# Designs tried in a protein design run: peptides against a protein of PDB entry 5EFW. Part 96

Target 1, 141 residues: chain A of PDB entry 5EFW
Amino acid sequence: TTLERIEKNFVITDPRLPDNPIIFASDSFLQLTEYSREEILGRNARFLQGPETDRATVRKIRDAIDNQTEVTVQLINYTKSGKKFWNLFHLQPMRDQKGDVQYFIGVQLDGTEHVRDAAEREGVMLIKKTAENIDEAAKEL

## One batch from the design tools (peptide; made by RFdiffusion4, then SolubleMPNN)

Design b1_p23_4_s4 (from b1_p23_4, 10 letters changed)
Fold by OpenDDE base, seed 1:
Structure b1_p23_4_s4 (fold): chain B 141 residues (1-141), chain A 23 residues (1-23)
Amino acid sequence: as target 1 above (141 residues)
Amino acid sequence: SAKELIEETRRRIREEEARRAAE
């Protein structure tokens, strides 16, 4: 596969396993969050949430997963050391040839600041394009 | 490879789940 060649922050999760665990994480994602691969794989991504993470935004993510749809949001996440950062996050389902959801793709913007207006639009386009690249690369799985 | 890592991870998760269910 060419997944390992995509130098962006992303994870792949498996909704067909209990609690939709992370089954792949990019090196950049590990660097961003300060976790090792062993600490990430097999866990639900909610460990990135903390006291200042907006619950309504988290619910939007949960609803998208339950409804097997895509969503784009900004939310506060926390690194392993407890550092807060703004995460412009895009989630979309990865479907097989029959149209059934096999995985979810989660992409995080490289920046750690809250973005608005033109910067937000540009970031959204970037992470959506990245998600499509991941989807294409994952066809080999 | 990424494919092998994903396959191994999924296998491990399923085995851990089966173990917990048997306890």
Scores: peptide ipSAE 0.562, ipTM 0.890, DockQ to the pose 0.842
Fold by OpenDDE base, seed 5:
Structure b1_p23_4_s4 (fold): chain B 141 residues (1-141), chain A 23 residues (1-23)
Amino acid sequence: as target 1 above (141 residues)
Amino acid sequence: SAKELIEETRRRIREEEARRAAE
């Protein structure tokens, strides 16, 4: 499996570079957010945040990055045109054979609605499974 | 390929950083 064949919303970021920039974005992620690949690569993903993005949730993401752990949250994000959408988001570190963090994998559930209960649980399972597939595909990097 | 794109992106970012540091 290669990264290009994973037809899900995801990005890969590089914490070894200044400000943990996006170094890969899937086609569906670009479609979801309404940005071109050129507009996204090299940027920190915080450009998706806006006025109604919950700061406490953003802090959870920041803490996970700083602590090199995984996290799953729902937060308001904004497209390039300024449209709000609910993002069920999963982040996890990608580690090398020594256990050192090389990248972070960020996966976004399809859709724009806030999900609850069974739908949320199913969504979480899906994006976590997707993250594992990305991790496996990235072994060739 | 994704690998090539990632490598190129990382290269570009590092070069831009080095350029700014040299200014």
Scores: peptide ipSAE 0.562, ipTM 0.889, DockQ to the pose 0.765
Fold by OpenDDE base, seed 4:
Structure b1_p23_4_s4 (fold): chain B 141 residues (1-141), chain A 23 residues (1-23)
Amino acid sequence: as target 1 above (141 residues)
Amino acid sequence: SAKELIEETRRRIREEEARRAAE
């Protein structure tokens, strides 16, 4: 499967550029967040955060990026129009053949509601699997 | 293609940074 054929909510960011900007966004992600591609490419994904976004959760994401590790969290994000949604979010590094981090893959679960228990576990498995599919598809980069 | 889009985006970002650095 090619990268552009993955019909899930995801972005790819480039930590080798200043402020780890979004360099690719799926169509579904754009629909979810109500932004155009031109509005978000080249920006750090923090624009999705707002007043009710938990800062401690954001810190976990930042730590994962700094430590080049994966993380899965749920946090409040905001669409362009200011609508709140719960984002079950998984982030993981994409590494080259040498093991160096080239990009980060960020996957957002389908839906905008807070998930718990079995639904959360299922969602986590899904977005992690999606991230692996993206990683595989992105090898052509 | 996704590859082309990514390459173009990265190019634009680098060019914008270079422009800002020159100002």
Scores: peptide ipSAE 0.556, ipTM 0.887, DockQ to the pose 0.777
Fold by OpenDDE base, seed 3:
Structure b1_p23_4_s4 (fold): chain B 141 residues (1-141), chain A 23 residues (1-23)
Amino acid sequence: as target 1 above (141 residues)
Amino acid sequence: SAKELIEETRRRIREEEARRAAE
């Protein structure tokens, strides 16, 4: 399929399973977070959060999932080794032909730095475009 | 393929949940 060939940081989660677990992770995402595929499949993505992760931002993500809407935020995440990084993160639902939510697509910008202003706007456009590409590829699932 | 991997992952998760529910 085309999905596993997308060279961007992303995951696919399944809200139809308990606790919305990760059911697919790109190789780039694994490299970014320092986890193996076996370590993260079947888990909720909250394991990336840590002490300095802003709880209000996390709530925005949770609200988007509950409301089946998209959201774009920046938050502190942690690698397996405990290294902090800024994650410009975009989440959106993937819907079937009937309009029902089947999965969520989560995309993380390349890099680990906090971005602002024009750089942030450009990053947002990029990860949103990536999410659309993933959505198209995932229609074959 | 990604499709096969996803299907297998979902199957595994459902089986694990069913097992835990039976305990």
Scores: peptide ipSAE 0.560, ipTM 0.889, DockQ to the pose 0.891

Design b1_p23_5_s1 (from b1_p23_5, 13 letters changed)
Fold by OpenDDE base, seed 3:
Structure b1_p23_5_s1 (fold): chain B 141 residues (1-141), chain A 23 residues (1-23)
Amino acid sequence: as target 1 above (141 residues)
Amino acid sequence: TSFEESLKLAREKVEEELKKKLE
């Protein structure tokens, strides 16, 4: 589908289903993480975590989901082959016309190292804008 | 189909697959 072909790393999850599974994954996300679409759909995104993933950062993500708020963090993620990468990650809820949460949008900006200062600020703006574009598409198209 | 319809279809497929895994 056209949605899957968007050249950004993103997933859409459904918190109304058990364990908030991924229901959409972009082709870029599959390429980044080295998984097939069949391996991804229906699973919670925690499979990207590993030994060096900071647990306090993971808790921030969990809290954002529970509180139905957005969050932006950097954390270590792992590809299917076990390769580590720094993930500048933005998560935000998709709400219906009544304001109730229907889905979450997760956008990933990958890097070989932790980004800081101006590079981090630029990356944050990029992934937030990407999330907003996806949200607008969901509501208007 | 619209984007909203695509999301609905995806959700339904995920639910169906989850039910199969629980059986």
Scores: peptide ipSAE 0.055, ipTM 0.657, DockQ to the pose 0.275
Fold by OpenDDE base, seed 1:
Structure b1_p23_5_s1 (fold): chain B 141 residues (1-141), chain A 23 residues (1-23)
Amino acid sequence: as target 1 above (141 residues)
Amino acid sequence: TSFEESLKLAREKVEEELKKKLE
């Protein structure tokens, strides 16, 4: 389908299931994080967090989910092997025709370094656009 | 579809974990 053809780092989660688990992960996301699809489906994405992950940033993500809003942040994440990387992350709800939240879309920038200024603005624009593409593709399912 | 298969697998895992917690 069109969704599977999006070659970006992203996941789709289901807030209607216990603990808002990942229900879909792109191949690129698996490569980035070093996890298999079997290891992460059905799990909350918090397994990517570690000692140096900023708790205030995590709270922003939690608030966005609770309030059913979008958020864009940068935070330290960890691969399966324990490697740290900066994750420029955008999260937004996917709503049905009635306006109710059906899923969340999480997009991660393809880079692993902390970005600032023009590079950050460009990255934010890219991952937001990607999220919209995923939203449109998912609505065709 | 691949998405439907993924969703199904995720739901099964969630149910399995919930079952384990209840045992």
Scores: peptide ipSAE 0.584, ipTM 0.892, DockQ to the pose 0.876; fails the geometry check
Fold by OpenDDE base, seed 4:
Structure b1_p23_5_s1 (fold): chain B 141 residues (1-141), chain A 23 residues (1-23)
Amino acid sequence: as target 1 above (141 residues)
Amino acid sequence: TSFEESLKLAREKVEEELKKKLE
């Protein structure tokens, strides 16, 4: 009950399952995207993409997952009702004691506006820090 | 835990979708 109540927008995905589905989502993420938990669990996060989502940016995300590395990007996503929002998010692998990737943590910045310069740098630092906190919290479970 | 419950539900959904594709 504690993990989903973390007041940050985040998901956890499982690359060991077919199509790297979402296995966990925070309440804030559900509110942001306008989906229920039931609607998104077991699905790849690509349902957030739409017509104006930059394909090159999407490829960066895919490459990071394939290479088991972290990535930070900002791209257009869509809510369930079709509203566009700018999603600045950070993705990083969660590794076990052996160093093998178990999950990916995806953290989205609070807010839906496009950010640049100092605001973007600040946002990146925040979501990266949040990802580390989630990593630590999840490992305690 | 909530995490385990979510993981379980996600796995079930994945399995169900796979089953549908195989039908």
Scores: peptide ipSAE 0.403, ipTM 0.832, DockQ to the pose 0.754
Fold by OpenDDE base, seed 5:
Structure b1_p23_5_s1 (fold): chain B 141 residues (1-141), chain A 23 residues (1-23)
Amino acid sequence: as target 1 above (141 residues)
Amino acid sequence: TSFEESLKLAREKVEEELKKKLE
């Protein structure tokens, strides 16, 4: 679809379904992670984690979901083939007009390298803005 | 299953609404 072809790495998950599965993924995200759409829809995004993924960072993500807040972190993820990559990741809840959480939006920076300083700040700004754009587009759900 | 159907409906809802606004 047109939505899936947006040139940004992002997913939408549904915390109202068991285990907060991915219900939408952009083409770019599939390319980044080396998965097909069929392979990931309906799954919790934890399949991207592996041995070198920092558990404290994972806990920050989990806490944000449980507390229904946003979070921005950088962590090691793994592609389908087992290749490690750095994921600058922003997650935020998508709320309805009553303020109730409907979905989570997860946005990943392009590329696989760890970023710092000005590059990190710029990347964070970009993925946050992307998440806001998706949120605004879906406000009337 | 009920889960699979719920997932399908959720996906379709998101795609439909976002598609309308992004096209």
Scores: peptide ipSAE 0.042, ipTM 0.616, DockQ to the pose 0.068

Design b1_p23_5_s2 (from b1_p23_5, 12 letters changed)
Fold by OpenDDE base, seed 3:
Structure b1_p23_5_s2 (fold): chain B 141 residues (1-141), chain A 23 residues (1-23)
Amino acid sequence: as target 1 above (141 residues)
Amino acid sequence: TSFEESLALAREKVAAELAERAA
């Protein structure tokens, strides 16, 4: 669909389904991670984690989901072929008119390198804005 | 909205597949 072709790295998950599976993934995300859409849909995004993924950072993500809040972290992820990359990641809930969480939006910064200082701040701003744009599009289109 | 409908369809598809696997 046209939504899949949005040129940003993102997924949408459904916490109302078992284990908060991915229900939507952009083409860019598939390219970044080297997975097919068939391989990803229905799975929890934890398949991107590996040996060098910081467990404390993962816990921050889990806590945000459990508490239905947003979080921004940078962590090591792995492609299907096993290549490591730094993922500047932002997650936030999508809420319905009643305020109940329907989905989560997960946005990953373009690129595979660790970012720091000004570059990190800019990246954070970008992925947060991207998530907001997706949320608005869902509600208005 | 079209986006909302697309997400709903995506959800339904995944939900059906998960239910089938669990059965």
Scores: peptide ipSAE 0.373, ipTM 0.866, DockQ to the pose 0.267; fails the geometry check
Fold by OpenDDE base, seed 1:
Structure b1_p23_5_s2 (fold): chain B 141 residues (1-141), chain A 23 residues (1-23)
Amino acid sequence: as target 1 above (141 residues)
Amino acid sequence: TSFEESLALAREKVAAELAERAA
């Protein structure tokens, strides 16, 4: 199912290296994008973008990276074979004990059922709330 | 949810990487 396909779907990037390359990709990510691990490691995730990828949405991702903040967006991505898919993408910085950003986590969800305008807002809100709930729950433990 | 599971695993992997760098 769609849920099974996107289960455990994430990448880790290293913003301290040139061009913030992917340093880890889950098996589900490889299956979704049709790339091998060797083809992805060391590359910036922009290889998933294509002709119909909205540049304004890409700018939101770039701004979040530059500002070291989290963001959730929906964008068109492309598999290795050129197949288009909607990616509901969540990005967040991860900090060390000193508070310095060492990594970014990128989580990919199936955005096919999310409509571009109103559904993007709803999807973004849902993911943000979920992420916040996880963080709050962790503080209480 | 798939999101929660993915995020949890990602955070676990990051924690391991951070520990490795700190060692």
Scores: peptide ipSAE 0.580, ipTM 0.915, DockQ to the pose 0.063
Fold by OpenDDE base, seed 2:
Structure b1_p23_5_s2 (fold): chain B 141 residues (1-141), chain A 23 residues (1-23)
Amino acid sequence: as target 1 above (141 residues)
Amino acid sequence: TSFEESLALAREKVAAELAERAA
């Protein structure tokens, strides 16, 4: 499918299931985080958080979910092996034809370094565009 | 599709987790 052909780091979550679990993960996301698909499907993405993850940033993510809005943040995440990485990601709701939220799309920028200024703006544009592509691809299913 | 399969598996795992907590 078109969705499967998107070679970017992303997940799709289902807010209609308890705790908004991951229902789809791209291969690159699995490689980035060092988890298998079996390990993460059905889980909330908070398992990526760790000691140095900024709680205020996490709250922004939670607020976006609760308010059914989009958000773009950069925070420290951890791989399965405990490796820290900077995760610049964009989260946005996927709505049906009636405007109701069906899923959330989370896209993570390629790379693991903290980005600033022009590089960050460029990354944000890229992951937002990717999110839109995923949204359209998912609607074809 | 891969999406449908993933969704089904996720739902199954969520259900299993809920069942474990209820037991």
Scores: peptide ipSAE 0.432, ipTM 0.844, DockQ to the pose 0.874
Fold by OpenDDE base, seed 5:
Structure b1_p23_5_s2 (fold): chain B 141 residues (1-141), chain A 23 residues (1-23)
Amino acid sequence: as target 1 above (141 residues)
Amino acid sequence: TSFEESLALAREKVAAELAERAA
């Protein structure tokens, strides 16, 4: 679909289904992580985690989902082939007109390097804006 | 919206698949 062709790394998950599975993944996300769409849909995104993924950072993500809030973190993820990369990740809820959470939007920075200072701030702004654009498009189109 | 409709269809497919696995 045209939705999948958006040139950003992102997934959409459904917290109303068991274990908040991925229901949508962009082509870019598949390329980044080296997984096929079939391998990803219906799974919780935790398959990207591995031995060096910081557990405290993972808990921040879990807490944001449980509390239905947004969060921005940088953590070690792994591709299907086992390659490590630093993932600057933003998660936020997509709410309906009543304010109830329907989905979560997860956006991953294009780069795979650990970023700091100005580069990190710029990356954070970019992935947050991307998430907002997706949310607005979903509500208005 | 067409975007929302696309998401709804996506979740329906996943939901059905998960239901089949659980059964």
Scores: peptide ipSAE 0.312, ipTM 0.839, DockQ to the pose 0.266; fails the geometry check

Design b1_p23_5_s3 (from b1_p23_5, 9 letters changed)
Fold by OpenDDE base, seed 5:
Structure b1_p23_5_s3 (fold): chain B 141 residues (1-141), chain A 23 residues (1-23)
Amino acid sequence: as target 1 above (141 residues)
Amino acid sequence: TRFEEDLELARKRVAERLAERAR
């Protein structure tokens, strides 16, 4: 689909289905994580976590989902082959016209290093803007 | 919108797969 070809790392999940599974993944996300689309669809995104993933950061993500709010964090994720990367991650709800949450948008910016200061601020702005663009596209296209 | 329709189709496909796995 057109959505899958967007040149950004992102997924869309459905909290109305059991365990908030991924229902959509961009091609870039598949390339980043080294998984096929078949391996990803229907799964909770926690498969990206591993031994060095900070549990407190994961809890922040879970809390945001439970509270239906947005969150931005940086955490260690793992590819299918076991390679570690720092993921600057932004998650926000997609709401319908009534204001009810239908989906979550998750946007990932990968890096070999933990980003700080201006680089982190720039990355945060980028992934937030990306999420907003996806949400806007859902409502207008 | 077309995007919303695509998302609905995507969720439907996943829901069906999950139902099949639960058998």
Scores: peptide ipSAE 0.504, ipTM 0.896, DockQ to the pose 0.265
Fold by OpenDDE base, seed 3:
Order: sequence, then structure tokens, then C-alpha cells
Structure b1_p23_5_s3 (fold): chain B 141 residues (1-141), chain A 23 residues (1-23)
Amino acid sequence: as target 1 above (141 residues)
Amino acid sequence: TRFEEDLELARKRVAERLAERAR
């Protein structure tokens, strides 16, 4: 499918299932985080968080899910092996034809470093555009 | 499709976790 061929770091989650689990993860995301599909499908994405992950930033993500809104943040995440990386992360709801939230789309920037200023603005534009592409591809399923 | 397979696996894992917690 078109969705499966998008070569970006992303996940799709289902807020209608208990604990908003991951229902799809791109191959790029799996490579970045060092997990297999079998290890993460059906789990909440919080396993990426660790000791240096900012709690206030995590709360912003949770609030966006609860309020069914989009959010863009940078936070420390951890790979399976425990490697830290900066994640420029964008989350947005995917709505059905009736306007109800069906899924959430989470996109991670390709880079693993903290970005500022112009680089951050460019990264934000990129991951937002990616999220829209994923939204369109997912609606075709 | 992979999406359908992954969605099914995710649902299965969620169901299994809920069943384990109910024990």
C-alpha cells in the first residue's frame, strides 16, 4: 500500500483501543528505535521515554491526545539498546468522514540531534507535511 | 496488507494483555 511505502519515521496509534496502542510502525521507525514489529505492536509508545525525558513535554503529548488536537515537541527518547536521541515529534489526529478521531499519527524527524532556529522550523514543516501524507495514505485503506 | 496484519496483531496483543491482567 501507499502507507507502507512512506520512507519516514512514523507510527499510527488507535485511541479507541485500551492505552492508545501502536497499530502500525514504519520500517524507518523500527530501524531508528531498534525494535521489531512484534515487540511494539499493541503497546503504548511511552516505552521510548527514559530518565532524561522531560515530564512537562510528555504532558503536552498526553494533553493533545486527550483533547484530540495536534502538538509538536522535542524530547529525549531511547532506543532498545538505551541510546539517547532527540526526537522532534509531531502528533495529530486522523479523522474519519464523520469528523471523529479514528487514529493518531506520530512522526519523528529523521535526525537524532536537538535542532534550533531555522533548522527546527524546517524540521517542523517537514514532519507536518509527512503527517498529512500519512493521513491521506491511511484514509485510502 | 501489512497494515491489516499489523492492526490484527496489535488487537491480539491488547486482548492478551487484558486477559493476563484479569487473572
Scores: peptide ipSAE 0.734, ipTM 0.942, DockQ to the pose 0.923
Fold by OpenDDE base, seed 1:
Structure b1_p23_5_s3 (fold): chain B 141 residues (1-141), chain A 23 residues (1-23)
Amino acid sequence: as target 1 above (141 residues)
Amino acid sequence: TRFEEDLELARKRVAERLAERAR
């Protein structure tokens, strides 16, 4: 779809299915992670985690999903070939007109290093705005 | 919306795949 071709790293997951699997992934996300679409769809996004991924940060993501809230974190992720990258990650629920959660939007900003200070603030604003744009597009287009 | 329709189609495809793998 046109949405898959948006030059942003994002996925959409379905918490109404077992283990909240990815049901949609942008082309950029596939390029970043080095996985094919077929390898990703139907899987929980935890396959990006590895030995150096902070478990406490992962728990924050899990808590946000369970509580149906948004969260923004930085964590180490791994590509299919095993390359590490710092992922500035934002997740938020996508709700229907009744306010019920239907999906989650996950947006990723990759970097070689942990981003800090002004760079982090800018990245956070970017990925949050991206998520809002996707949510708005879902409701208007 | 068309996007919502695309998402619904995507979720159905994944659901079917998961059901097949669970057998």
Scores: peptide ipSAE 0.511, ipTM 0.898, DockQ to the pose 0.271
Fold by OpenDDE base, seed 4:
Structure b1_p23_5_s3 (fold): chain B 141 residues (1-141), chain A 23 residues (1-23)
Amino acid sequence: as target 1 above (141 residues)
Amino acid sequence: TRFEEDLELARKRVAERLAERAR
């Protein structure tokens, strides 16, 4: 499908299921995080968090989900092997034809470094655009 | 499609987790 061909790091989660689990993860995301599909499907994405993940930033993500809004943050995440990486992360709701939130789209920048200034602005624009592409592709399913 | 397969697997895993917690 068009969705499956999007070569970016992203997940789709289902807030209508208990604990807003991941229902789809791109191959790039799996490669980045070192997990298989079987390991993460049906799980909340919090498994990416670890000791140095800023809890206030995590709370911003949670608030966005609860409020059904978008958010863009940078936070420390961990791969399966325990490697830290900076995640420039964008989350936004995907709404159905009725306007109700159906899914959330989570996009992670391709890079693993903390970005600032122009690079951050560029990254934000990119992941937001990616999220829109995912939204469009998912609505074709 | 892969999306459909993944969605179904996710749903299955969620159900399994809930069932396990209920035991």
Scores: peptide ipSAE 0.735, ipTM 0.942, DockQ to the pose 0.917

Design b1_p23_5_s4 (from b1_p23_5, 10 letters changed)
Fold by OpenDDE base, seed 2:
Structure b1_p23_5_s4 (fold): chain B 141 residues (1-141), chain A 23 residues (1-23)
Amino acid sequence: as target 1 above (141 residues)
Amino acid sequence: TSFEESRELAERRVAERLAEELA
């Protein structure tokens, strides 16, 4: 499908299900996080968080979900093996033709380093563009 | 996997977890 052809790190979650679980994960995301698809489908993405994950940043994500808005943050995430990585993360709602939130799209920048300044701006543009591509692809389903 | 298959699998996993919590 068009969605599957998007070779970026992303997940789609369903806020209409209990605890806003991941309902789709790209292959790249699985590779990045070292989880299998079976391990993460149906789970909230919080399993990526760990000791050094900034709680305030997590709250920003939670607020965005609750308010059905988009947010872009950088936070420490952990792979299955426990490796830390900086996740430039963009989340936005996917709305149906009626305007109601159907899903959330979460996109993670390629790489594991914290990005700043021009690199961050470029990364943000990239993941936002990716999110739009995902949104368009998903609406074709 | 396709999106639809993925979604359905996720939904089943959620249901299973909820069932386990209620048991």
Scores: peptide ipSAE 0.679, ipTM 0.923, DockQ to the pose 0.824
Fold by OpenDDE base, seed 5:
Structure b1_p23_5_s4 (fold): chain B 141 residues (1-141), chain A 23 residues (1-23)
Amino acid sequence: as target 1 above (141 residues)
Amino acid sequence: TSFEESRELAERRVAERLAEELA
């Protein structure tokens, strides 16, 4: 499908379901996090968090979801095997024709290290553009 | 579509988890 052709790390979540679970995950995301699709679907993405995940950054994500806004942050996430990685993460709502939020799109940069300056700006532009592509692709389904 | 199948599977998993919590 069009969504499957997007070779980026991303998930789609459904805030209308209990605890805003993941309803779609890209193959790249599964590879990054070391989880199977069966292990991921139906779960809240908080399973990626761990001891060194900045709680203030997590709160920014939660606030964006509650306020139905977009947010871009970097935070420590953990793979299934417990490996730490820096996640440059962009979240934005997917709205229907009436303007109501139906899903959230979460995009993760391919890199696993903390990025700064020009590299960060470039990464932010990339994941935002990716989110827009996902939004368009999902609306065609 | 693959997306629809994925969504439906996720919905079933959520429902199953909720049912287990109620039992």
Scores: peptide ipSAE 0.658, ipTM 0.920, DockQ to the pose 0.800
Fold by OpenDDE base, seed 1:
Structure b1_p23_5_s4 (fold): chain B 141 residues (1-141), chain A 23 residues (1-23)
Amino acid sequence: as target 1 above (141 residues)
Amino acid sequence: TSFEESRELAERRVAERLAEELA
């Protein structure tokens, strides 16, 4: 199975390119967001944000990228058609053999509902595990 | 690989956008 066919919502971004664009997107991510691959590749993921997206949460994501750290947040995102959905989002750096950040892996929970308590903890564990799996798979490419 | 192809396409899109901004 190719990387894009993994049945999880995820993207890979390249902070070494201008504006940290998406360089890879899974089929599931395209289905979730209603965008084509050509519409997404080469763009910063901020196009998913909209009027009700919490700016403080977005700043947390930006800070994590700038500091080259991982972060997990929930935020409102919008599909191409303008449909709102809650996104439990995990971001973590993918490092090379020298320890330098090569890419970022972004994983979105399959569900579109806001989750709390045990459901949130379960979702966090799932997307973190998914990110680790993607990291290992990407290292073999 | 599909990843390499995707990366190359993304790089091309970035280059095109930058060129448009400068034009």
Scores: peptide ipSAE 0.644, ipTM 0.917, DockQ to the pose 0.754
Fold by OpenDDE base, seed 4:
Structure b1_p23_5_s4 (fold): chain B 141 residues (1-141), chain A 23 residues (1-23)
Amino acid sequence: as target 1 above (141 residues)
Amino acid sequence: TSFEESRELAERRVAERLAEELA
């Protein structure tokens, strides 16, 4: 489908399931994080966090989920092997025709380096656009 | 679809985890 053809780092989570687990992960996301699909599906994305992950930033993500709003942050994440990377992350709700939240879309920038200024702005625009593409693709299912 | 299969697998994993926690 169109969804599976989006070659970006992203996950879809289901807040209607216990602990808002990942229900879909792109191939690129698996490659980035070094996990298999079976290791990730059904789990909350917090497994990407580690010792140097800023807790205040994590709280912003949680608040966005609770309030059913979008958020864009940059935080330290860890691969399965424990490798640190900077994750420019965008999260937004996917709503049905009635306006109810069905899923959340999480998009991670392709790069793993910390970005600032123009590079960050460009990255934000990219991951937001990607999220919209995912939203449209998923609604066709 | 791939999405449907993924969702079903995720739901199964969630159910399994919950069952293990209750056991």
Scores: peptide ipSAE 0.681, ipTM 0.924, DockQ to the pose 0.893

